Peptides against a protein of PDB entry 4GXB. Designs and how they scored, part 59

Target 1, 277 residues: chain A of PDB entry 4GXB
Amino acid sequence: VPTEEVSLEVLLSNGQKVLVNVLTSDQTEDVLEAVAAKLDLPDDLIGYFSLFLVREKEDGAFSFVRKLQEFELPYVSVTSLRSQEYKIVLRKSYWDSAYDDDVMENRVGLNLLYAQTVSDIERGWILVTKEQHRQLKSLQEKVSKKEFLRLAQTLRHYGYLRFDACVADFPEKDCPVVVSAGNSELSLQLRLPGQQLREGSFRVTRMRCWRVTSSVPLPSGSTSSPGRGRGEVRLELAFEYLMSKDRLQWVTITSPQAIMMSICLQSMVDELMVKKS

## One batch from the design tools (peptide; made by RFdiffusion4, then SolubleMPNN)

Design b2_p14_7_s1 (from b2_p14_7, 5 letters changed)
Fold by OpenDDE base, seed 5:
Structure b2_p14_7_s1 (fold): chain B 277 residues (1-277), chain A 14 residues (1-14)
Amino acid sequence: as target 1 above (277 residues)
Amino acid sequence: GSSETFENPVFDPN
């Protein structure tokens, strides 16, 4: 692709558009720096954020596809898909809320975290009680961003990435689940008809390994889901989990976001490795 | 089909 100057749209978590002028040959870090400059985010805070490829749903929600890698060309990566539903999103890329303290010291960093957190609450990624919601609304009306974040940091699934509804083989085969990644775990939420919400928490430190598998299902005539076109790739994330002492069991999640889930696992592992050194 | 496996360096068997 010839090197040309182009206008690239990058979205914040709340859907705010950031337009940057970049080269088609600019790599992920170059684009990230351009976005930071446009937002007036200091250079020392750039490392706390990453660019993600997402699919925008009809309701405006983002389905995370993958994190853009360092060698990628964001303009090419998004335009090659030839669909306007694909977007590039800026989001914080760390898991430990302790790093919020560093980001919140800067006005722009504070605003980014605030906007992301508000969006995550509105989308139901962060779980809130009725009373907590009232408190958050009060703080939002007062535009008390720091206090809002401090309260949000105490909420269930703060800092988690929520995935689209999918299927797992735990606790039983073909269970509909909602997976969330955060706090060095995968949370699998299951709601069976007539039952209360059940959550399975799988800590990363109890995963021996994980595997991403891609397969093309053979056109077996009986796959009843009319909407899966005959040629769609099936993605699975499997992890070997220490269920009890000396007892390992594989758990398998079938999801188009299996790659993104794997990226989250690796990212959480990397962060834990940094803390141990 | 293709598969990629990742070993976890922070795995704690205890």
Scores: peptide ipSAE 0.659, ipTM 0.965, DockQ to the pose 0.815
Fold by OpenDDE base, seed 1:
Structure b2_p14_7_s1 (fold): chain B 277 residues (1-277), chain A 14 residues (1-14)
Amino acid sequence: as target 1 above (277 residues)
Amino acid sequence: GSSETFENPVFDPN
């Protein structure tokens, strides 16, 4: 690809557009630095954020596809898909809320975390009670961003990434689930008709390994799932989990976001390794 | 089909 100057759109979690002038040959870090400069985010805070490839849904929600890697060219990565539904999003890339303290010390960092958190609450990624929601709204009306974040940090699934509804073989085969990643775990939420919400928590430290599998289903004549066209790639994330003492069991999630789930697992593992270090 | 497996270095079997 010839090197030329282009305008690249990067979205914040709330859908705010940030336009940056970059080269087509600029790598992920170069683009991230350009975004930081545009936002007036200091250099020492750049490392707390990453660029993600997402698919924008009709309602404006983001389905995370993957994290952009260091060697990638963000402009090429997004434009090569030839679909306007794909976007680049800036989001925090750490899991431990303790790192919020570093980011919140800066006005721009604070604003980014605030905007992300508001969005996550609005989208239902962070779970809130009615009373908590009232408190959050009050703080939002007062524009008390620090207090808002401090309260939000105590909420269930704060800092989690929520995935689109998918299917798992736990607790039974072909169970519809909503997966969320955060706090060194995968949370699988199951709501069956007429039943209460059930949640399975799978801690990363109890996963021996995980696997991403890509397969093309053979055209078997039975249209099982109505929404997947014949011939679409099936992605699965499987992990071997320590269910009890000396008992390992494979859990398999079938999701178009299996790659993103794997990236989250690796990211959580990496962060845990740093802490041990 | 393709498959990639990742071993978890922070796995705790206890």
Scores: peptide ipSAE 0.659, ipTM 0.965, DockQ to the pose 0.793
Fold by OpenDDE base, seed 3:
Structure b2_p14_7_s1 (fold): chain B 277 residues (1-277), chain A 14 residues (1-14)
Amino acid sequence: as target 1 above (277 residues)
Amino acid sequence: GSSETFENPVFDPN
């Protein structure tokens, strides 16, 4: 692709548009710096954020596809998909809420965290009770961003990334689940017929390994699930989990977001390694 | 099909 100056749209979690002028040859970090400059985010806070490729759903929600890698050209990465559904989103890229303290010290950082948190609550990624929701709304009306975040930090699944509904083989085969990644775990929420909502928590420290598998289903004459066209790649994330002492078991999640899940796992692992260091 | 496996360096078998 010839090097040209282009206008690139980067979205915040709340859908706010940030337009930046970049080169088609600019790498992820270059684009991130341009976004930071446009937002007046200090250079020392850039590392707390990343650019993600997402698919915008009909309801405006984002389905995270993957984190943009350092060598990528964001303009090319998004435009090559030839669909306006794909967007680039700026989001915080750390998991430990302790790092919020560093980001919140800056007005722009505070605003970014606030916007993300509001969006995550509105989208149901952060789980809130009725009373908590009332408190959050009150704080939002007062525009007390710091207090809002402090309360939000105590909420269930704060800082988690929620994935689209998918299927797992745990606790039973072909079980519909909603997966969320955060706080060094994968949370699998499931509702079996006639049962209450159940959550399986899989801590990263109890995962020996994980695997991403791509396969093309053979056109078996069996009734293809109505939603998958012939020839669609099936992605799976499998992890080997320590269920009990000396007992490892594989758990497999079938999801088009398996790659993103793997990226989250790696990111959580990386952060844990930094803390041990 | 293709697969990629990642070993977890922070795995604690304890």
Scores: peptide ipSAE 0.660, ipTM 0.965, DockQ to the pose 0.796
Fold by OpenDDE base, seed 4:
Structure b2_p14_7_s1 (fold): chain B 277 residues (1-277), chain A 14 residues (1-14)
Amino acid sequence: as target 1 above (277 residues)
Amino acid sequence: GSSETFENPVFDPN
């Protein structure tokens, strides 16, 4: 692609638009630095954030596709899809809430975390009780961003990334689930027929390995799964999990976001490795 | 089909 100066739109979690002038040849870090400069985020905090490719749904919600890699060209990555539904989003890229302390010491960092957290609550990614919601709204009305974040940090699934509804083979085959990644785990919310909502927690430290599989279903004469058109790629994330002592079992999630789930797993593993060293 | 497997270095078998 010829090197040209272009205007690139990067969204915050709340949908706020950040317009940056970049070169088509600028790599992910270059674009990230441009966004940081536009927001007046200091250089030492840039590493706490990443750029993600997302698909914007009709309701304005974001379906995360993947994290942009270091050698990618964000402008090319998003425009090559030839669909306006694809966007680039800035989001924090760490999992341990302890790192919030570093980020929130800066006004811009604080604002970014606040905007993300508000959005995550509004979208139901962070789970809140009625009382907690009341408290959060009160703090939001007062624009007490630090206090808001401190309360939010205590909430269930704070810092998690929530995926679109999908299917897993656990605990039963073809079980509808909602997967969330955070705090070094995959959380699977599931509802079996006639049963109450259940949550399964799969800690990364109990995963021996994981696998991403891409396949094209063979035209079986029986229209098996409603909605899979002929030729649609099936993506699966499978992980081998230590269910009990010396008992490993594969769990398979069928989702168009399997790649993003794998990226989250790798990211959580990387963070744990840093803490271990 | 294609597959990619990732070994987990922080796996704790205990």
Scores: peptide ipSAE 0.660, ipTM 0.965, DockQ to the pose 0.797

Design b2_p14_7_s2 (from b2_p14_7, 5 letters changed)
Fold by OpenDDE base, seed 5:
Structure b2_p14_7_s2 (fold): chain B 277 residues (1-277), chain A 14 residues (1-14)
Amino acid sequence: as target 1 above (277 residues)
Amino acid sequence: GSSEVFENPVFDPN
């Protein structure tokens, strides 16, 4: 692709558009720096954020596809899909809320975290009680961003990435689940008809390994779901989990976001490795 | 089909 100057749109978590002028040959870090410059984010805070490829749903929600890698060309990566539903999103890329303290010291960093957190609450990624919601609204009306974040940091699934509804083989085969990644775990939420919400927490430190598998289902005539076109790739994330002492069991999640889930696992592992050194 | 396996260096068997 010839090197040309182009206008690239990058979205914040709340859907705010950031337009940057970049080269088609600019790599992920170059684009990230351009976005930071446009937002007036200091260079020392750039490392706390990453660019993600997402699919925008009809309701405006983002389905995370993958994190853009260092060698990628964001303009090419998004335009090659030939669909306007694919977007590039800026989001914080760390898991430990302790790093919020570093980011919040800067006005721009504070605004980014605030906007992301508001969006995550509105989308139901962060779980809130009725009373907590009232408190958050009050703080939002007062535009007390720091206090808002401090309260949000105490909430269930703060800092988690929520995935689209999918299927797992735990606790039983073909269970509909909602997976969330955060706090060095995968949370699997299951709601069976007439039952209360059940959550399974799988800590990364109890995963021996994980596997991403791609397969093309053979056109077996009986696959009843009319909407899965005959040629769609099936993605699965499987992890081997220490259920009890000396007892390992595989858990398998079938999801188009299996790659993104794996990226989250690796990212959480990497962060834990940094803390141990 | 293709598969990729990732070993976890922070796995704690205890």
Scores: peptide ipSAE 0.640, ipTM 0.962, DockQ to the pose 0.816
Fold by OpenDDE base, seed 1:
Structure b2_p14_7_s2 (fold): chain B 277 residues (1-277), chain A 14 residues (1-14)
Amino acid sequence: as target 1 above (277 residues)
Amino acid sequence: GSSEVFENPVFDPN
């Protein structure tokens, strides 16, 4: 690809557009630095954020596809898909809320975390009670960003990434689930008709390994799931989990976001390794 | 089909 100057759109979690002038040959870090400069984010805080490839849904929600890697060219990565639904999003890339303290010390960092958190609450990624929601709204009206974040940090699934509804073989085969990643775990939420919400928590430290599988289903004549065209790639994330003492069991999630789930697992593992270090 | 396996270095079997 010839090197030329281009305008690249990067979205914040709330859908705010940040336009940056970059080269087509600029790698992920170069683009990230350009975004940081545009936002007046200090250099020492750049490492707390990453660029993600997402698919924008009709309602404006983001389905995370993957994290952009260091060697990638963000402009090429997004434009090569030839679909306007794909976007680049800036989001925090750490899991431990303790790192919020570093980011919140800066006005721009504070604003980014605040905007992300508001969005996550609005999208239902962070779970709130009615009373908590009232408190959050009050703080939002007062524009008390620090207090808002401090309260939000105590909420269930704060800092989690929520995935689109998918299917798992746990607790039973072909269970519809909503998966969320955060706090060194995968949370699988199951709501069956007429039943209460059930949640399974799978801690990363109890996963021996995980696997991502890509397969093309053979055209079997039985139209099982109505929504997937006969020729679409099936992605699965499977992890071997320590269910009890000396008992390992595979859990398999079928999702178009299996790659993103794997990236989250690796990211959580990496962060845990740093802490041990 | 393709498959990639990741071993978990922070796995705790206890």
Scores: peptide ipSAE 0.641, ipTM 0.962, DockQ to the pose 0.794
Fold by OpenDDE base, seed 4:
Structure b2_p14_7_s2 (fold): chain B 277 residues (1-277), chain A 14 residues (1-14)
Amino acid sequence: as target 1 above (277 residues)
Amino acid sequence: GSSEVFENPVFDPN
């Protein structure tokens, strides 16, 4: 691709648009630096954030596709899809809320975390009680961003990334689930017919390995699932989990976001490795 | 189909 100066739109979690002038040849880090400069985020805080490719849904919600890699060209990555539904989003890229302390010391960092957290609550990614919601709204009205974040940090699924509804083979085959990644785990919310909502927590430290599989379903003459057109690639994330002492079991999630789930697992593993060192 | 396997270095069997 010829090197040209272009205007690139990067969204914050709340949908705020950040327009940056970059080269088509600029790599992910170059674009990230440009976004940081536009926001007046200091250089030492850039590493706490990443750029993600997302698909914007009709309701304005973001379906995360993947994290942009270091050697990618963000402009090319998003424009090559030839759909306006695809966007680049800036989001924090760490899992441990302890790192919030570093980011919150800066006004811009604080604002970014605040905007992300507000959005995550509004979208139901962070789980709140009625009372907690009231407290959060009060703090939001007062524009007490630090206090808002401190309260939010105590909430269930703070810092988690929530995926679109999908299917798992656990605890039963073809079980509808909502998967969330955060705090070194995959959380699977399950609702079986006639049963209450259940949550399964799968800690990364109990996963021996995981696998991403891409397959094209064979045209089985039986029109099974009405919505899968003949040519759609099926993506699966499977992980081998230590269910009990010396008992490993595979859990398989069927989701178009299987790649993103795998990226989250790797990211959580990487962060844990840094802490052990 | 294609598959990629990732081994987990922080796996704790205990």
Scores: peptide ipSAE 0.640, ipTM 0.963, DockQ to the pose 0.785
Fold by OpenDDE base, seed 2:
Structure b2_p14_7_s2 (fold): chain B 277 residues (1-277), chain A 14 residues (1-14)
Amino acid sequence: as target 1 above (277 residues)
Amino acid sequence: GSSEVFENPVFDPN
């Protein structure tokens, strides 16, 4: 692609559009800096955020595809898909809520965290009780962003990234699950017909390893799930988990977001390594 | 098919 000046749209978690003028040859960090500048986010806070490629659903929700890598050209990455459903989103890229304290000290950082958190609650990524929801709404009406965030930090799945409904082989084969990544874990939520919501928590520190697999299913016979055309790539995330003392078991998640899940795992691992150092 | 395996350096077997 020839180097040209282009207008690139970057979305916040709440769907707010940030338009930046960049070069087609600008790498991810260049674009991130441009977005930060547009938002008046200080340079020292840029590292707390990342750009993500997402697919916008019909309901306006974002399905995270992957984190944009450092060597990527965001303009090319998004436009090469030739679909308007794909967007670039700015989101915080750390997991430990303690880092919120650094970001919240700045007005722009505070606003970004607030907007993201409001969106995550509205989308059901953060789990709230009726009473908590009332309290949050009250704080939102008062525009008390710091207090809102402090309350939100105590909520279940605060800081988690929620994935689209998918399938896992745990606790049983072909179980429909909703996976969320956060707080150095993968949370698998399962609702079987006629049963209460069940949650499995898989801490990253108990994962010996994980694997991403891509495969093209052979046209097996009649049970074509109607929605997958012949030849669609199947993605799976598998991790070997310490279920109990000296007992390792593989858990496999089948999801188009397997790559994103793996990126989350690596990101959580990296953060933990920094803390141990 | 292709597979990529990631070893976890923060794995704690204890």
Scores: peptide ipSAE 0.641, ipTM 0.963, DockQ to the pose 0.791

Design b2_p14_7_s3 (from b2_p14_7, 7 letters changed)
Fold by OpenDDE base, seed 3:
Structure b2_p14_7_s3 (fold): chain B 277 residues (1-277), chain A 14 residues (1-14)
Amino acid sequence: as target 1 above (277 residues)
Amino acid sequence: GSSVTYENPVFDPN
């Protein structure tokens, strides 16, 4: 691709558009710096955020595809998909809410966290009770961003990334689940027929390893599930989990977002490694 | 099919 100056749209979690002028040859960090400059985010806070490739759903929700890597050219990465559904999103890239304190010290950082948190609540990524929702709305009306975040930090699945509904083989084969990543865990929420919502929590520290598998299903003649076009790649995330003392068990999630899930796992692991040093 | 396996350095078997 020839090096040209282009206008690139980067979205915040709430859908706010940030337009930046970049080169087609600019790498992820260059684009991130341009976004930071446009937002007046200080250089020392840039590292708390990352650019993600997402698919915008019909309802405006974002399905996270992957984190843009350092060597990537964001303009090329998004435009090569030849679909307007794909967007680049700026989001915080750390998991421990303690890092919010650093980001919140800056007005722009505070605004970014606030916007993300509001969006996550609105999208149901952060789980709230009716009373909590009332409190959050009150704080939002008062534009008390710091207080809003402090309350939000106490909420279930604060800082989690929620994935699209998918399938897992736990607790039973072909269980429909909603996976969320955060707080050094994968949360698998499932609702079996006639049962209440159940959650399986899988802590990263109890995962020996994980695996991403890509396969092309053989056209088996009979059970063409109508929704999978012939030749679609099946992605799976499997992790070997310590269920009990000296008992490891594989759990497999079938999801188009398996790569993103793996990225989240790696990111959580990396953060934990930093804390141990 | 292709697969990539990641070993977890923060795995605690205890």
Scores: peptide ipSAE 0.706, ipTM 0.969, DockQ to the pose 0.810
Fold by OpenDDE base, seed 5:
Structure b2_p14_7_s3 (fold): chain B 277 residues (1-277), chain A 14 residues (1-14)
Amino acid sequence: as target 1 above (277 residues)
Amino acid sequence: GSSVTYENPVFDPN
């Protein structure tokens, strides 16, 4: 692609559009800096955010595809897909809520966290009780952003990224699950017939390794998951988990978002490594 | 098919 100046749209979590003028040859960091400048986010806070490639669903929700890598050209990455459903989204890229303290000290940072949190609650990514919802609504009406965030930080799945419904082989084969990543874990929510909602928590520190597998099912094979066309690429995330003392077991998730899940795992691992240093 | 495996440096076997 020839180097030229273009207008690039970057969305916030709440769907707010940020238009930036960039070069087609600008890398991810260049675009991120342009977005930060447009928002008046200070340079020292840029590192707390990342750009993500997402697919906007019909209901306006975002299905995260992957984090844009440093060497990527965001304009090319999004336009090459030739679909208006694909968007670039700015989101916080850390997991430990302690880092919120640094971001919240700045007005723009506070606004970004607030908007993201409101959106995550509205989308059901953060789980709230009726009473908590009432309290949050009251704080929102008062525009008490700091207090809102402090309450939100105590909520279940605060800071988690929720994925689209998919399938896992745990606790049983072909189990429908909703996976969420956050707080150094993968949370698998499942509802078995006649049972209450259950959640399995898989801590990253108990994963020896994980694997992303791409395969093309045979056209004649009945192994195509319902709704997948014949010949569609199947993605799986498998991780070897310490179930008990000296007992490792593989857990496999079949999802089009397997790559994004892997990216989340790596990101959580990286953050833990920084804390350990 | 292709597969990529990642070893976890923060794995705690205890």
Scores: peptide ipSAE 0.704, ipTM 0.969, DockQ to the pose 0.798
Fold by OpenDDE base, seed 4:
Structure b2_p14_7_s3 (fold): chain B 277 residues (1-277), chain A 14 residues (1-14)
Amino acid sequence: as target 1 above (277 residues)
Amino acid sequence: GSSVTYENPVFDPN
């Protein structure tokens, strides 16, 4: 692609648009720096954020596709998909809420975390009780961003990334689940027919390994569900989990977001490695 | 099909 100056749109979690002038040859870090400059985010806080490729749903919700890698050209990555549904989103890229303290010290960092957290609550990514919701709304009305975040940090699934509804083979085959990644775990919300919602927590430290698999389903003569076109790639994330002492079991999640789930696992592992060093 | 496997360096078997 010839090097040209282009206008690139980057969204915040709340859908706010940030327009930056970049070169088509600018890599992910270059674009991230341009976004930071546009927002007046200081250089020392850039590392707490990343750019993600997402698909915007009709309701404005984001389905995370993948994190943009360092070698990628964000302009090319998003435009090559030839669909306006795909967007680039800026989001925090760390998991430990302790790092919020560093980011919150800066006005721009505080605003970014606040906007993300408000959005995550509105989208149901962060789980809140009625009373907690009332308290959060009160703080939001007062525009008490620091207090809002401090309360939010105590909430269930704060800092988690929620995925679209998918299927797992645990605890039963073809179990409908909602997966969330955060706090060094995968949380699986399981809803079996006629049963109450159950949550399974799978800590990263109990995963021996994980695997991403892509396959093309063979046309089995049985009625393919009308929505899966004959040529759709099936993605799966499988992880080998220590269920109990000396008992490893594979858990498999079938999801178009399997790659993003794997990226989250790697990111959580990386953060844990830094803490151990 | 294709697959990529990742070994977890922070795996704790204890």
Scores: peptide ipSAE 0.705, ipTM 0.969, DockQ to the pose 0.800
Fold by OpenDDE base, seed 1:
Structure b2_p14_7_s3 (fold): chain B 277 residues (1-277), chain A 14 residues (1-14)
Amino acid sequence: as target 1 above (277 residues)
Amino acid sequence: GSSVTYENPVFDPN
């Protein structure tokens, strides 16, 4: 691709648009730096954020596809898909809320975390009680961003990334689940008709390994899953989990976001490794 | 089909 100057749109978690002028040959870090400069985010905080490829749903929600890698050219990565539904999103890329302290010390960093957190609550990624919601709204009305974040940090699934509804073979085959990644775990939420919400927590430290598989289902006479056409690529994330002492069991999630889930696992593992060093 | 497997270095068997 010939090198030329282009305008690239990068979205914040709340859908705010940031336009940056970059070269088509600019790599992910170059684009990230351009976004940071546009937002007046200091250089020492750039590392706390990443660029993600997402699919924007009709309701404006984001379905995360993958994190953009260092070698990628964001402009090419997004435009090559030839669909307006794909966007580049800036989001924090760490899991431990302790790192919020570093980011919150800067006005721009604080604003980014605040906007992301508000959005995550509004989208139901962060779980809140009625009372907590009232408290959060009060703080939001007062524009007390630091206090808002401090309260939010205590909430269930703070800092988690929530995936689209998918299917898992846990606790039984073909269970509809909502997966969330955060706090060094995968959370699988199951709601069966007429039943209470059930949640399974799978800690990363109890996963021996994980696997991403892509396959093309053979033409079977039965449409197995509503909404997937025959011949479409199926993605699965499987992990071997220590269920009990000396008992490993494979858990498999079937999801178009299997790659993103794997990226999250790797990212959480990497962060844990850094903490151990 | 294709698959990629990742071994977890922070796996704790205990």
Scores: peptide ipSAE 0.704, ipTM 0.969, DockQ to the pose 0.779

